Peptides against a protein of PDB entry 3OIQ. Designs and how they scored, part 37

Target 1, 212 residues: chain A of PDB entry 3OIQ
Amino acid sequence: KNRIFVSSSKDFEGYPSKAIVPVQFVALLTSIHLTETKCLLGFSNFERRGDQSQEDQYLIKLKFKDRGSERLARITISLLCQYFDIELPDLDSDSGASPTVILRDIHLERLCFSSCKALYVSKHGNYTLFLEDIKPLDLVSVISTISTKSTNSSKHSSSELISECDLNNSLVDIFNNLIEMNRDEKNRFKFVKLIHYDIELKKFVQDQQKVL

## One batch from the design tools (peptide; aimed at target 1 L59)

Design b1_p21_3_s2 (made by RFdiffusion4, then SolubleMPNN; from b1_p21_3, 8 letters changed)
Fold by OpenDDE base, seed 4:
Structure b1_p21_3_s2 (fold): chain B 212 residues (1-212), chain A 21 residues (1-21)
Amino acid sequence: as target 1 above (212 residues)
Amino acid sequence: SSDKKIKEQEEKDEELEKEEE
């Protein structure tokens, strides 16, 4: 089955009540929930959903059924946190208990762009998104990609272009949503509060704000 | 609230897992 690119988590409302569908999306990492029994990653595009929370629009489950899957989940979390410079709470389990990690609102301190591949699995109208693959995206590379697409209306071949166009459109939409959140005085998100806020990001945001 | 979404997803996941066995 071909992998479907998902631009909105609302797309799943139209999905079959009993299906297995390979999907792909790009979003910001918003939460990490690692317990002794479960591992969940929250992502968001910050699409406006009326009065609903814009956080954790994509809740992705990591398999956590055996020691092998648990180890893979813990390694995945560690590698993501290392890549994004996320400080994990000191997992000084003096108690021999499995380390619990509960991080929320990650996007308020760090823009953690991630390309996710998942399996949509539904039954009786309920669904779960199982992580298949995750690629962290470098913010400089994201900014560069958005900035270069604005200039290249060049005719490349349609099938590979759809996935790259979809990715780039979603990245633009995320930044536009973040700009709107930054302009809203009631919104907690502010670019200047990001730990990694630099001259490059500042310039990019200022240039995008002129187009919106 | 992230907690509410996590709980709602956990309930859905438990329903799905019981039916795959």
Scores: peptide ipSAE 0.144, ipTM 0.763, DockQ to the pose 0.888
OpenDDE base, seeds 1, 2, 3, 5: peptide ipSAE 0.143, 0.028, 0.027, 0.141; ipTM 0.759, 0.642, 0.628, 0.759

Design b1_p21_3_s3 (made by RFdiffusion4, then SolubleMPNN; from b1_p21_3, 10 letters changed)
Fold by OpenDDE base, seed 1:
Structure b1_p21_3_s3 (fold): chain B 212 residues (1-212), chain A 21 residues (1-21)
Amino acid sequence: as target 1 above (212 residues)
Amino acid sequence: SSDKKLEEYLKIDEEIEKEEE
């Protein structure tokens, strides 16, 4: 089955009540929930959803049923946190007890762009998204990608690969949403509060604000 | 809140898991 690119987590409201659908999306990592029994990742594109929290629009489950899956989940979390420079509590506790990690509002400190592959699994109208693959995206590369593609719309990407256009459109939408949040005095998100806020990001945001 | 949404999804996930057993 071809993987479906998802631009909004609302798309799942129209999905079958009993299905397995491979999906892909790009979003910002917003939360990490690792306990002794569960591993969840929250993502958001910060699409406006009325007065509801814009966080965790995509809640993605990692398999956590056996020692192998638990290990894979922990390694996945560790690698993501290493990539994004997220401080984890020491997962290597000498006590053999796996530490609980609960991180929220990650986007307030770091823009953790991630391309996620997941399985939409539904039964009786309820669904879960299971992580299949995750690719962290470098912010500089994201900025570069958005900045350069105002010119190169001419390559016919074959219909089977998630179009480079879909990814770019979603990245642009995320930045636009962040710009709107930054303009809102009531919103906690501010670009200047990001730990990695630099001259490049500042310039990019200023340039994007002129197009909005 | 992110908490309420997490709780909702955790509940949904537990319901799905119980129906797979």
Scores: peptide ipSAE 0.029, ipTM 0.559, DockQ to the pose 0.866
OpenDDE base, seeds 2, 3, 4, 5: peptide ipSAE 0.022, 0.023, 0.022, 0.022; ipTM 0.554, 0.549, 0.559, 0.545

Design b1_p21_3_s4 (made by RFdiffusion4, then SolubleMPNN; from b1_p21_3, 10 letters changed)
Fold by OpenDDE base, seed 5:
Structure b1_p21_3_s4 (fold): chain B 212 residues (1-212), chain A 21 residues (1-21)
Amino acid sequence: as target 1 above (212 residues)
Amino acid sequence: SSDEKIKKQLENDEKMEEEEE
């Protein structure tokens, strides 16, 4: 089955009440929830949804059924946190309790762009998204991709390749949403509060703000 | 809240784990 690119988590409201659908999206990592029994990743594109929280629009489950899947989940979290310079609370507490990691509002400190592959699984009108693959995206690469408007629409209409257009459109939409949040005095998100806020990101945001 | 979304998803996930096997 072809993987479907998802631009909004509202698209799932139109999905079948009983299905398995391979999907892909790009979003910002917003939360990590790792307990003794479960692992969840929250993502968002910050699409406005009325008074609902803009975080965790895509809630992705990691398999956590056995020691192998649990180990894979923990390694995945460690590698993501290492890639994004996210400080994990010391997992090495000598108390033989499995380390619990609950991180929220990650986007307030770091822009963690991620390309996710997941399985949409639905039953009885509810759904779960299971993580299949995650690719962290470098912010400099994201900025460069948006800025260069790569007109190389190589029409590789192979149904397995995400249209470079779909990825670019979603990245632009995320930045536009972040710019709107930054302009809102009530919103906690501010670009200047990002730990990695540099001259390049500053310039890019200033240039994008002129188009909005 | 993020907690309410997580809780609701966790309640759904227990019903869905049977469909991945």
Scores: peptide ipSAE 0.048, ipTM 0.729, DockQ to the pose 0.649
OpenDDE base, seeds 1, 2, 3, 4: peptide ipSAE 0.045, 0.025, 0.027, 0.029; ipTM 0.715, 0.648, 0.656, 0.662

Design b1_p21_4 (made by RFdiffusion4; failed a check: the pose's geometry)
Pose (drawn by RFdiffusion4):
Structure b1_p21_4 (pose): chain A 183 residues (1-47, 54-90, 99-149, 165-212), chain P 21 residues (1-21)
Amino acid sequence: KNRIFVSSSKDFEGYPSKAIVPVQFVALLTSIHLTETKCLLGFSNFEQEDQYLIKLKFKDRGSERLARITISLLCQYFDIELPDPTVILRDIHLERLCFSSCKALYVSKHGNYTLFLEDIKPLDLVSVISTISTKCDLNNSLVDIFNNLIEMNRDEKNRFKFVKLIHYDIELKKFVQDQQKVL
Amino acid sequence: SNEEWREEREEEIEELEEELE
């Protein structure tokens, strides 16, 4: 194929006014909006706000069920508590870091566009830390994301704090420290 | 700011759905 890797949502400025373009990006899951009619997943690389809004489209019940199971499994994989109806989660990153490699379809018309979900591969935080410590586009994105997360932690006014993560590991405390030295 | 941006983005997605239909 010819899937185009995007490093930022701003890349979508050079894309066609009407086209179907397979894309791929890496980011943190930040929000979920699940209704009976549609589902939107928000991701961000904190270059610090929501940036990617991925849609799971479904019309009939059969496809709704699949969308529900998909959200259920994604949340379970990240240890996110899910009440299972309109379901809303925000600023997931303030509580849990959820790196994801996502493949999407860019669909545009009249200059407007929507990113539809093709695949989502959650990335283990332990692997993310290891991948950064031992050591392309994926890695560049993982590094940039973690750097921005580091600067957000330094900023006193920003609500993001590693120590406030429900999964604040000793190893996470270690990687963050040894990561600031590089700065 | 983040909420406003998201609302605008959702409106754009809804307009695009209408146009496709």

Design b1_p21_4_s1 (made by RFdiffusion4, then SolubleMPNN; from b1_p21_4, 12 letters changed; failed a check: the pose's geometry)
Amino acid sequence: SRDEAIKKRIANMEKLEELLE

Design b1_p21_4_s2 (made by RFdiffusion4, then SolubleMPNN; from b1_p21_4, 10 letters changed; failed a check: the pose's geometry)
Amino acid sequence: SREEKIKEEIEKMEELEKLLE

Design b1_p21_4_s3 (made by RFdiffusion4, then SolubleMPNN; from b1_p21_4, 11 letters changed; failed a check: the pose's geometry)
Amino acid sequence: SEEEKIKKEIEKMEELEKLLE

Design b1_p21_4_s4 (made by RFdiffusion4, then SolubleMPNN; from b1_p21_4, 11 letters changed; failed a check: the pose's geometry)
Amino acid sequence: SEEEKIKEKIKNMEELEKLLE

Design b1_p21_5 (made by RFdiffusion4)
Pose (drawn by RFdiffusion4):
Structure b1_p21_5 (pose): chain A 183 residues (1-47, 54-90, 99-149, 165-212), chain P 21 residues (1-21)
Amino acid sequence: KNRIFVSSSKDFEGYPSKAIVPVQFVALLTSIHLTETKCLLGFSNFEQEDQYLIKLKFKDRGSERLARITISLLCQYFDIELPDPTVILRDIHLERLCFSSCKALYVSKHGNYTLFLEDIKPLDLVSVISTISTKCDLNNSLVDIFNNLIEMNRDEKNRFKFVKLIHYDIELKKFVQDQQKVL
Amino acid sequence: DEEVEEKIEEHDEEDEEVEED
């Protein structure tokens, strides 16, 4: 194929006013909006706000069920508690870091566009840390995301704090420290 | 939270345009 890797949502400015373009990006899961009619997943690389809004489209009940199972499994994989109806989660990153490699389909018309979900591969935080410590587009993005997350933690006014993560590991405390030295 | 809602609304408007015949 010819899937185009996007490093930022701003890249979508050069894309056609009407086209179907397979894309791929890496980001943190930040929000979920699940209704009976639609489902939007928000992601961000904190270059610090929501940036990617991925849509899971479904019309009938059969496809709705699949969308529900998909959200259920994604949340379970990240240890996100899910009440299973309109379901809303925000600023997930303040509580849990959820790196994700996502493949999507850019669909535009009249200059407007929507990113539809093709695949989502959650990335283990342990692997993310290891991948950064031992050591392309994926790695560049993982590094940039973690750097921004580091600067957000330094900023006293920003609500993001590693120590406030429900999964604040000793290894996470270690990687963050040894990561600031590089700065 | 308001900003996220606004972005979702804008996205919905764009998605309606995409779904138009």

Design b1_p21_5_s1 (made by RFdiffusion4, then SolubleMPNN; from b1_p21_5, 13 letters changed)
Fold by OpenDDE base, seed 1:
Structure b1_p21_5_s1 (fold): chain B 212 residues (1-212), chain A 21 residues (1-21)
Amino acid sequence: as target 1 above (212 residues)
Amino acid sequence: SKKLEEKIKEQEEKEKIVESP
């Protein structure tokens, strides 16, 4: 089955009540919930949803049923946090207790762009998204990709072009949503409060703000 | 945040429905 690119988590409201659908989306990591019994990742593209919280628009479950899947989940979280320079409480506590990690509002400190592959699984109209793969995206690479979209639409296959266009459109939409949040005085999100806020990101945001 | 706990609970309820035979 071909993987479906998802631009909005609202798309799932139109999905079959009983299906298994491989999906892909790009979003910012907003939350991590790791306990003894579950592992969840929250993602958002910050699409406006009326008065609803823009956080955790994509709630992704990691398989957590046995020691092997639990270990894989913990390793996945560790590697993701290492990549984004997210401080985790020491997972290596000698106490034999699996550490609980509950991080929220990650996007307020770090822009953790992630390309997620998930399995949409539905029964009786309810669904769960199971993580299949996660690719963290480097912010410099994201900025470069958005900036170069203006110059090189030449010469890849129509299927690769669609996937690249969908990715680039989603990245642009996320930045546009972040710019709107940054302009809103009531919104806690501010680019200048990001730990990794530099001259490059500042310039990019200023240039994107002129187009909006 | 109560909102994440509510979403987690909602997701757990959805999962029980999906994972129930």
Scores: peptide ipSAE 0.027, ipTM 0.632, DockQ to the pose 0.880
OpenDDE base, seeds 2, 3, 4, 5: peptide ipSAE 0.018, 0.026, 0.016, 0.027; ipTM 0.526, 0.622, 0.507, 0.629

Design b1_p21_5_s2 (made by RFdiffusion4, then SolubleMPNN; from b1_p21_5, 12 letters changed)
Fold by OpenDDE base, seed 5:
Structure b1_p21_5_s2 (fold): chain B 212 residues (1-212), chain A 21 residues (1-21)
Amino acid sequence: as target 1 above (212 residues)
Amino acid sequence: SEKLEKKIEEQEEKEKIVESP
């Protein structure tokens, strides 16, 4: 079955009530929830959904069925945090309790762009998204990709065609949503409060703001 | 805090329904 690119988590409202569908999306990492019994990743594209929280629009489960899957989940979290320079709270290693990590509102401090592959699994109209793969995206690479408007529709072969257009459109939509949040005085998100806020990001945001 | 916890609970309920044979 071909993997479906998902531009909105509303697309799942139209999905079959009993299915397994491989999906892919691009979003910002917004939360990490790692306990003794579960691991969840929250992602968002910050699509406006009325008065609903724009965070955790994509709630992705990591498999946590055995010690092997648990170890894989913990390694995945560690590698993501290392890549994005996310400080994990000092895991008090002295309590023989499994380290609990609860991070929220990650997007307020860091723009953690991620390309996620997941399995949509539904039964009786309810669904779960299971993580299959995650690729962290470098912010400089994201900015360059949006800025260059690569009209290189190099027709790479029909089996992995997440159109480079679908990825680019999703990245543009995320930045547009962040610009709107930054303009809203009631919104906690501000580009100037990002730990990695630099001259390059400043210039990019200023140039995108002229198009909106 | 409470909104994420509620989404986690709602997701756990969905998972229990999906993972139940």
Scores: peptide ipSAE 0.024, ipTM 0.620, DockQ to the pose 0.854
OpenDDE base, seeds 1, 2, 3, 4: peptide ipSAE 0.024, 0.020, 0.018, 0.020; ipTM 0.631, 0.536, 0.529, 0.576; seed 4 fails the geometry check

Design b1_p21_5_s3 (made by RFdiffusion4, then SolubleMPNN; from b1_p21_5, 13 letters changed)
Fold by OpenDDE base, seed 2:
Structure b1_p21_5_s3 (fold): chain B 212 residues (1-212), chain A 21 residues (1-21)
Amino acid sequence: as target 1 above (212 residues)
Amino acid sequence: SEKLEKKIKEQEEKEKVVESP
């Protein structure tokens, strides 16, 4: 099945009113919403949308209908949070109550780059994005990819139908949007407030700021 | 964030429409 790369969540406004479309995008994780009845992940590329919130531009549902899907959702959240050093309340508390996780504005503390495969499902003009797969991206790898303009990293197996150019362009766009947010005095986002703000990220941001 | 809760409700409404037989 041909998977469509999505550069903007506005692309879905032009999608068919009744369809099932496999999509992929890259974005920052902005929110986690895990309750007893639902699991949602919020993502954003911080594309400017006028006065609309730039957070949660991609709201992705995890299937949460049976014990198997619930377990998979909880494991997915645990693994993502472990990868990004996000502190979760102990999901393994011996109290048989499924812990509630509500995290918001994750991008204010951590840049959690994620490559998401999702299923666009629409009916009567409404749609839901269902998570199919998620790959967390290392920030150092993202910085290196943007800095080298690496069109030549032939080390990914020929099975991902996504142009390396589309991924790289979206990563650049995200950083450009973050730089604009960092320059805006009204925006809460500041690179210097990131927990993982180091000399490498500082230098990269300074170098990118000269191109914008 | 009231904004996230609104988006969640909007999504749940969309899901009900998508999941409706």
Scores: peptide ipSAE 0.102, ipTM 0.763, DockQ to the pose 0.884
OpenDDE base, seeds 1, 3, 4, 5: peptide ipSAE 0.097, 0.095, 0.099, 0.095; ipTM 0.768, 0.764, 0.769, 0.766

Design b1_p21_5_s4 (made by RFdiffusion4, then SolubleMPNN; from b1_p21_5, 14 letters changed)
Fold by OpenDDE base, seed 3:
Structure b1_p21_5_s4 (fold): chain B 212 residues (1-212), chain A 21 residues (1-21)
Amino acid sequence: as target 1 above (212 residues)
Amino acid sequence: SEKLDKLIEEQEEKEKIVESP
């Protein structure tokens, strides 16, 4: 089955009430919920949905049914947090208690761009997204990709038919949404409050703000 | 289908137990 690129979590409202659909999206990591019984990742593109929370628009479940899947979930969280410089409580504490990680509002401190592959699974009109694969994206690479869209289709990397257009459009939409949030005085999100706010990000945001 | 339905139900039951105060 072909994987469907998803630009909005509203697309799932039109999906079948009983299906298994491989999907792909790009979004910011907003939350991590790891307990003894479950592992969830929240993602958002910050699409405006009226007065509803813009956080956790994509709630992704990691399989957490047996010791093997629980171990894979913990390793996945550790690797993501290591890539994004997210401090985790020591997962290796000799206390036989499974470490609990509850992080929220990650986007207020760090822009954690992620390309996710998931299984949409629906039953009786309700759905769950199960993580299949995750690729963290480097912010400098994201900025460079958006900035270079004006010149040169030229370099073969034969990695899977993600419409390079769909990925790049979603990255632009996320930045546009973040710029709107930054302009809103009531919104908690501000670029200047990001831990990694530098001269490059500042310049990029200023240049994008002139086009909007 | 049935194997996946069971995996969903097992995961949903684990989540409901944690959301109960």
Scores: peptide ipSAE 0.024, ipTM 0.585, DockQ to the pose 0.057
OpenDDE base, seeds 1, 2, 4, 5: peptide ipSAE 0.022, 0.023, 0.022, 0.022; ipTM 0.581, 0.585, 0.589, 0.609; seed 5 fails the geometry check

Design b1_p21_6 (made by RFdiffusion4)
Pose (drawn by RFdiffusion4):
Structure b1_p21_6 (pose): chain A 183 residues (1-47, 54-90, 99-149, 165-212), chain P 21 residues (1-21)
Amino acid sequence: KNRIFVSSSKDFEGYPSKAIVPVQFVALLTSIHLTETKCLLGFSNFEQEDQYLIKLKFKDRGSERLARITISLLCQYFDIELPDPTVILRDIHLERLCFSSCKALYVSKHGNYTLFLEDIKPLDLVSVISTISTKCDLNNSLVDIFNNLIEMNRDEKNRFKFVKLIHYDIELKKFVQDQQKVL
Amino acid sequence: SKPYNLAKEEREEIEKEFEES
């Protein structure tokens, strides 16, 4: 194929006014909006706000069920608690870090566009830390995301704090420290 | 004109409907 890797949502400014373009990006899961009619997943690389809004489209009940199972499995994989109806989660990153490699389809018309979900591969935080410590586009994005997350933690006014993560690991405490030295 | 992401409108609609509930 010819899937185009995007490093930032701003890249979508050079894309056609009407086209179907396979894309791929890496980011943190930040929000879920699940209704009976549609589902939007928000992601961000904190270059610090929501940036990618990925849509799971479904019309009938059969496809709704699949969308619900998909959300259920994604949340279970990240240890996110789900009440299973309109379902809303925000600022998931303040509580849990959820790196994800996502493949999507950019669909535009009249200059407007929507990113539709083709695949989402959750990335284990342990692997993310290891991948950064031992050591391309994926890795560049993982590094940039973690750096921004580091600067957000330094900023006293920002609500993001590693120590406030429900999964604040001793290894996480270690990687963050040894990561600031590089700065 | 710069491209615009329709998912922003859809998210705002969902959030407004939820608050009204």

Design b1_p21_6_s1 (made by RFdiffusion4, then SolubleMPNN; from b1_p21_6, 11 letters changed)
Fold by OpenDDE base, seed 4:
Structure b1_p21_6_s1 (fold): chain B 212 residues (1-212), chain A 21 residues (1-21)
Amino acid sequence: as target 1 above (212 residues)
Amino acid sequence: SLPKNLNEEELKEIEKKAKLE
């Protein structure tokens, strides 16, 4: 079955009430919820949804049913946090209690771009997204990708079922949404409050703001 | 194109194959 690229989590409202669909999206990591019984990742494109929260638009479950899946989930979280320089509360607490990690609003401190592959699984109209694969995206690479493709309308017909155009369009949309959030005085998101805010990101944001 | 609804058997087979159950 072909993987479907998803540009909005609203697309799932039109999805079948009883299906398993492999999907892919790109979004910012917004939350991590690791407990003794579950592992969830929240992602968002910060698409405007009226009065609805823009956080956790994609709630992704990691399998957490047995010791093997739990271990894999914990390793996945550890590696993801290591990649994004996210400080986890000491997982090595000598208290034999499984460490609980609850991080929210990650996007306020770090832009954690991620390409996610998931299974959409619906039963009776309710759905769950199960993580199949996650690729963290380097912010410099994201900025470079957006900056270079705004100039090259070259039809690279790469026969991958998910067009590089869909990925890039979603990355652009995310940045545009972040720029709008940054301009909104009521919004907590500000680029200058990012821990990794540098001259490159500053310049990129300034250049994108001139086009919007 | 929107995905199609699966029948009960197709769903169970895919769920089993995906180790979702």
Scores: peptide ipSAE 0.099, ipTM 0.787, DockQ to the pose 0.037
OpenDDE base, seeds 1, 2, 3, 5: peptide ipSAE 0.097, 0.095, 0.093, 0.094; ipTM 0.784, 0.782, 0.780, 0.780

Design b1_p21_6_s2 (made by RFdiffusion4, then SolubleMPNN; from b1_p21_6, 10 letters changed)
Fold by OpenDDE base, seed 1:
Structure b1_p21_6_s2 (fold): chain B 212 residues (1-212), chain A 21 residues (1-21)
Amino acid sequence: as target 1 above (212 residues)
Amino acid sequence: SPPKNLNEEELKEIEEEAEKE
């Protein structure tokens, strides 16, 4: 089945009421919810949806049905948090109780860009997104990708025809949305409050602000 | 209204259906 690139979580409003659709998107990690019974990842592109919270526009479930899937979920969370320098409580604590991790508003401290592959699964008009794969994206690489107007379609013959254009457009849209949030005095998001706010990110934001 | 998330039972049935494909 061809994987569909999703630019907006609104695209799911047009999806079939009973289907299994492989999808892909790029978004910022906004929340982590790991309990004894479930693992959820929240992502957002920060699209304006009226007065609704811009967080968790993509709520992704990790399979959590047996000890094998639970272990895979915990390892996935640990690796993501290690990559993004997110402090977790010790998930391996000998206490026999699975540690509960509830992180929210991750984007207020860290820009955790992620390329996600998921299964859209719907029944009776309701849907869920199941994580298939996740690739964390380096912020310097994201900035460089947006800054280099892609005139070179290097035909990387990876059998997944993600339009390099679709990825780049989504990354630009996310940054534009973050710039708008940063300009809004009522919005909690501010680039200068990011833990990793450096000269490179500052310069990039200043240059993007001149184009908007 | 945005489609509501499936309940836990519907989720379990769907996880089982998604593993058969």
Scores: peptide ipSAE 0.050, ipTM 0.714, DockQ to the pose 0.166
OpenDDE base, seeds 2, 3, 4, 5: peptide ipSAE 0.028, 0.022, 0.024, 0.025; ipTM 0.652, 0.651, 0.673, 0.633

Design b1_p21_6_s3 (made by RFdiffusion4, then SolubleMPNN; from b1_p21_6, 9 letters changed)
Fold by OpenDDE base, seed 1:
Structure b1_p21_6_s3 (fold): chain B 212 residues (1-212), chain A 21 residues (1-21)
Amino acid sequence: as target 1 above (212 residues)
Amino acid sequence: SPHKNLNVEELEEILKEAEEK
């Protein structure tokens, strides 16, 4: 089955009421919810949806059925947090109690761009997204990708069915949405409040603001 | 969203039904 690139979490409103559909999207990590019984990752493109919260537009579930899947979930969270420089409590604490991690509004401090592969699974019109794979994206690489206008389709024969255009368009849309949020005085998001706000990001945002 | 997340058990049933096809 071909994997479908998803540009909006609204696309799922048109999906079959009973299906399994492999999907892929790019979004910012907004939340982590790890408990003794579940692991959830929240992502958002910050697409405007009226008065609805822009957080957790993509709620992704990790399999959490047995000790093996639980361990994989914990390792996944640890690796993501290590990559994005997110402080976690020690998940390996010998205390026998599985540590609880509840992080929200991650995007207010760090831009954690992630390429996610997931399974859309639905029954009776309800759905869940299951994580299949996650690739954290480096912010410098994201900025470079957006800044390099699409001239060189370097035929990287990456077997990824995603058009380079779909990825780039989604990354541009996310930045445009963040710029709009940054301009809104009522919005808590501000680029200057990001822990990793540097000269490169500042320049990029200033250049993108001139195009909007 | 009109779509509610399925519980784990409902999802396991759906996954099982999908692996049997």
Scores: peptide ipSAE 0.024, ipTM 0.629, DockQ to the pose 0.155
OpenDDE base, seeds 2, 3, 4, 5: peptide ipSAE 0.023, 0.023, 0.023, 0.022; ipTM 0.627, 0.633, 0.626, 0.620

Design b1_p21_6_s4 (made by RFdiffusion4, then SolubleMPNN; from b1_p21_6, 11 letters changed)
Fold by OpenDDE base, seed 4:
Structure b1_p21_6_s4 (fold): chain B 212 residues (1-212), chain A 21 residues (1-21)
Amino acid sequence: as target 1 above (212 residues)
Amino acid sequence: SLPKNENEKELEEILKEAEKA
C-alpha cells in the first residue's frame, strides 16, 4: 500500500471508519507520555484550529503490550530524548519501578522536528495512530532545507510518492505557525525562550519574518 | 478524543493482525 503524506491531522476526519492506512507526516514533538501501561508521543504542526489546543494534534501510540514492546518504547524515548537533549529522569534507576515520564509543551523549550511514519487504524469511526518509524530531524538541517528550496522553484517531479515538496511545505508551514505564535503576545511560545536559541535560528526567523 | 481504553486494545489487535499479513 502506498504511504500517504499527511499535512494536517484534520485529514483523518475524512478517513474511512474501518481502515488501515500507512501515513507519514512531519511535526514538532510536543509531549511524551510514558507510564507503566502506555507510551504516547504528541506532535503538532501548530495549525490553527480555532479555540482548540494546538498541542498533540498527532497523538502517536507506541506498542506497549509485552515486555519486548515496552522495552522498545523505552529505548525509543531514550534515544529521542538523547537526540534532542531532553532531560529524562534516570530510566535505569535501581528502584524496580519503571519510571514514569510525562513531558508536555516540549516545543516551548526545544524545537524537536520529527518525520513520523505511522499506521492509521480505525474501527467504528475511532482511530489510533501507531508508530512504525520515527526520524528526528536536525534543526540546522531543517533550516538549511527551507532556505535552499526557497530559491529552487524547479519542479523536479521525482516520482517518489511522498514529494520532497510535501515535506518542505510542511516544514515551512510549521515555521510560519511558530512565527505567528511568537508574534502573539498571548502565546507562551517565544523563539528567544528556546534553550537552543542561537544566532543561526535567530537569523533564519528574522529573514522569514520579513516575508510574512 | 482518544478512543477509550477498550477501543485502543481492539485497534491494537487489528494492527497485530495487519502486521502478519
Scores: peptide ipSAE 0.023, ipTM 0.622, DockQ to the pose 0.062
OpenDDE base, seeds 1, 2, 3, 5: peptide ipSAE 0.023, 0.023, 0.023, 0.022; ipTM 0.624, 0.615, 0.624, 0.625

